# Designs tried in a protein design run: peptides against a protein of PDB entry 7PB4. Part 361

Target 1, 105 residues: chain A of PDB entry 7PB4
Amino acid sequence: KMLNIKEYKEKLLSTLGEFLEDHFPLPDRSVKKKKKNIQESSVNLITLHEMLEILINRLFDVPHDPYVKISDSFWPPYVELLLRNGIALRHPEDPTRIRLEAFHQ
Target 2, 218 residues: chain B of PDB entry 7PB4
Amino acid sequence: DALQMAVGYFEKGPIKASQNKDKTLEKHLKTVENVAWKNGLASEEIDILLNIALSGKFGNAVNTRILKCMIPATVISEDSVVKAVSWLCVGKCSGSTKVLFYRWLVAMFDFIDRKEQINLLYGFFFASLQDDALCPYVCHLLYLLTKKENVKPFRVRKLLDLQAKMGMQPHLQALLSLYKFFAPALISVSLPVRKKIYFKNSENLWKTALLAVKQRNR

## One batch from the design tools (peptide; made by RFdiffusion4, then SolubleMPNN)

Design b2_p30_8_s4 (from b2_p30_8, 15 letters changed)
Fold by OpenDDE base, seed 4:
Structure b2_p30_8_s4 (fold): chain B 105 residues (1-105), chain C 218 residues (1-218), chain A 30 residues (1-30)
Amino acid sequence: as target 1 above (105 residues)
Amino acid sequence: as target 2 above (218 residues)
Amino acid sequence: MPVYSEEDKQRLRLMVEELVILEAELKELE
């Protein structure tokens, strides 16, 4: 049973990865440098897949404090996407921290 | 059933009923209250009753009691909230009713099915910050609603002006901290690192009811 | 900001929910 669940999880992760690449891609860096001083924050943005992995891991690794600090690598539209669609919750006392919704509870 | 009759009474009942001493009115209010606190109300019932509570159809005492029992069984329709806000614009409800509405809105925020239309009302809510009685609750609501696109220079200026007038209020500080998170370049002032955002959550009139709703929907 | 379809957002939520449930089940079996 455990093996079957693991296999299914792997399949789902793969499917999610493909889905995210197709429907929730990072913005193309190629959009024209219009000179607005958008400080090209040299910070590499992580994919939505990576962001979700971080959030899921934190939820189970530290259940008493399942919140993740929002870093510069978190693309703001992804953060808003997760918050607005009930996938993540903002910390009630710290707006820089978010957690994954505990769907298993 | 008794609830349908009660809702029907409020929907079709007398205009500008000011006295809670009406036996019929009291009976129907108690019916709604009992069902709401025990089981919650359906989204359709909330739609009707919430609109009535803010329309000025009944007196302040009745409106207050209705609003206090706007407890969902499952969800609240965003359309109901939008309609309710439209009544706030008309100004037929008392100041106390407005305060209670914002408290209710914050308390029930997670039970609202969608937020897209509510988010469009951001500007309206923000304008209500100027009301001293509403300010703490509006700040809390805005804390829940604020997106990066809402953080504009003119709003930052207004918040800073309010802070200058009212002092460093915890609810204002919480909202400013969120604004700084979304747009650090717009807020040059050093905000005290408060580890805890303090909204007056202690006055949640619906705490017990909300716990019950969450338990039923598990 | 990118405009995402409601369908995609719903699908995203469902997939994440399922992953969380699966992870919880695995943890219980551990």
Scores: peptide ipSAE 0.641, ipTM 0.457, DockQ to the pose 0.322
Fold by OpenDDE base, seed 5:
Structure b2_p30_8_s4 (fold): chain B 105 residues (1-105), chain C 218 residues (1-218), chain A 30 residues (1-30)
Amino acid sequence: as target 1 above (105 residues)
Amino acid sequence: as target 2 above (218 residues)
Amino acid sequence: MPVYSEEDKQRLRLMVEELVILEAELKELE
């Protein structure tokens, strides 16, 4: 049973990765170049896949404090996407921290 | 403007008993089709033409062609959709037109400017699940519309009954999975974890046209 | 901001939900 679940999880992760690449890609850096004045925030944005991985891992690794601090690497539209669609929640006291929804609870 | 003349023709009807009513109709229809597929239609034009397509003013063939070219340049007004649904209630359109409308509604869903009034029509759409021809498309529409507040015990029962009748269809499974997400206590049945919730007709008739619209609006 | 389809957003939510459930099941089995 455990092996089957692991295999399914891996397949789902792979599917999710492909899905995210196709439907939720990061903006091409090239689009930012046209407005000169936007500070090239040299900050490497992480993919939505990476963001979700961080959130999932935190949820299970630190269940008593499942919140992740929003870093500069978090693309704001992704954060909003997760929050608005009930995938993530903001910390009640610290708006700079978000957690994954505990769907298993 | 040729498009304005064409829209006006459909709105006001054929002016003179011209001997060539059919030729005039075809000319205007082609004008609308050409503009719609190349550039899309303004929200006002869609409002007029969509209403006409569902009102029964013209024959089924004409209505079908009009409906197929309801491609927005930018947005579709929610009011246009509400009016269209009202015509469905009157029942002057053919079954094929109804199917096409739901397909259109699903395809154009993201281009509709607001969803508040459409959400109020949830019950009406849900009732249409009983139509076998509409069921796949209605499931898809409901999948897009469903909120927690819509998930009620009686609707769960109806969906389960439908599943018992039709079997586990992918579109029905998708909707049930969403229902379970919002109200897990109402659905005790273990839904098979499907790798891909795929609505079979993900390829809509307007896919290429809508991609072009999105590119132009960027 | 990018405009994402409602379908894609719903699919995303469902996939994440399923992943969380699977992770929970795996932890229970450990």
Scores: peptide ipSAE 0.553, ipTM 0.719, DockQ to the pose 0.379; fails the geometry check
Fold by OpenDDE base, seed 3:
Structure b2_p30_8_s4 (fold): chain B 105 residues (1-105), chain C 218 residues (1-218), chain A 30 residues (1-30)
Amino acid sequence: as target 1 above (105 residues)
Amino acid sequence: as target 2 above (218 residues)
Amino acid sequence: MPVYSEEDKQRLRLMVEELVILEAELKELE
């Protein structure tokens, strides 16, 4: 049973990875410096896949404090995406921290 | 089905010929309450009943009871919420009903299927901050809704003015902290770090019911 | 900001939800 679950999990992760690459890609670095969105060109943004991995890991590694601090590597549209669609929750006391929804509880 | 009959009663209105109008109303209301708290209501039922609760079709007591049992079985339609907000503009509901609605909206926020249209109502909600009775709950709602694009200089000024008037309230502090997060250049004031939860989310009327809903939908 | 389809957003949520449930199940079996 455990083996089956692990295999299914791996398959799902693979599928998710492909899905995210196709439907939720990072913006191309070449997008013109329009003056207002000074995303400081120097910060390496992580993929949505990597972001979700961090959030999932934190949820299970530190269940009593499952929140992750939003870093500069977190693309703001991804953060909003997760929050608006009930995938993540903002910390009630610290807006710089988010957690994955505890779907298993 | 007893629930269907009850919902139908509220939708179509009381049959004029009934000698026992109050008893009938109570019966149907209890039916809705019972099902809502035990199993939750379907999105369609919530759509109908939420609209009724805010339309002024019934008295304040009835509207309050209906609103209190707007517990979803699965999801709440965004359209239902938008319609409900439209009734707030008409002003046929009591102040207490408005407060309850915002409390409900905050509590049920994650159960709303979509947020796109609700997000468009940001300006409307923000304007409601001026109502002292609504302010704590509206702040909480805005805390949930606020995006970077919503953080404008004029809104910052309004929040700071409100803070000057009301003092450093936890709910205002929460919203200001979020604004500062999105637009640090607009808020130069240092905000105190509070160790206490800004919003007592755990104290909503529907906490236990919503936990049960989540468990059933797992 | 990018505009994502409702379908994609829903699919994303469902996939993440399933992953969380699976992870929880695995943890219980350990």
Scores: peptide ipSAE 0.645, ipTM 0.452, DockQ to the pose 0.321
Fold by OpenDDE base, seed 1:
Structure b2_p30_8_s4 (fold): chain B 105 residues (1-105), chain C 218 residues (1-218), chain A 30 residues (1-30)
Amino acid sequence: as target 1 above (105 residues)
Amino acid sequence: as target 2 above (218 residues)
Amino acid sequence: MPVYSEEDKQRLRLMVEELVILEAELKELE
């Protein structure tokens, strides 16, 4: 049973990865609009897949504090996407932290 | 079914419930209260009763009691909430009923099936910040609803003006902190780093019931 | 901001929900 679940999980992750690449891609890095002086710290944006992985891992690794701090690597539209669609929740006392919805609870 | 009869009474019953202890009214109200607190109400029942509570069909005391027992068995329809907000615009409900409604809305927020239409009402809720009695609860609601696209310069100005008028209120600070998170360039004022956002516990009225609902839906 | 279809958003939610459920099941079996 455990093996079957693991295999299914891996298949689902693969499917999700493909789905996210097709339907929720990061914006093309090329739009360097030269806004001048703000130190464009070239913060590498992570994919939605990576973001979800972080959130899922945190949910199960630290169930008593399942919140992840929103970093500069989190593309704001992804954060809003997750919050708006009931996939993630904002921390009630810290707007810079979000958690994955505990769908299993 | 006793509940169906009670709901039917409120829906179809006499428009002018005389302030007098209508034994029938009390009986039906108790029936609704008992079922709501024990099992929760179906989305259809909430739709009917919530509308009645805000329509001004009954007296303030009855409306308050109905609103207090708007506890879902599973979900609340977004349409019911939109309809309820429409009644707030008509202004037939008391100030206390409005406060209670916003408290209810915050408490039941997670049980609302969809948020798309509610999000469109952002401007309406934001305008209600000017009401001192509503302000704490509206701030909490807005904290739940606010998206980056809602953070506009004119709203920032209004919040800062409100803060200047009312002082540094915890609920305003919470909302401003969220605004600053979405649009740091719009808020130049150094907000005190309060580690703890304190909203008045609007859930206190329904805390036990909400726990029960969550347990039933697990 | 990108405009995502409602269908894609719903599908995303469902897939994530399923992953969370599966992960929970795996944790229970460990």
Scores: peptide ipSAE 0.645, ipTM 0.447, DockQ to the pose 0.319

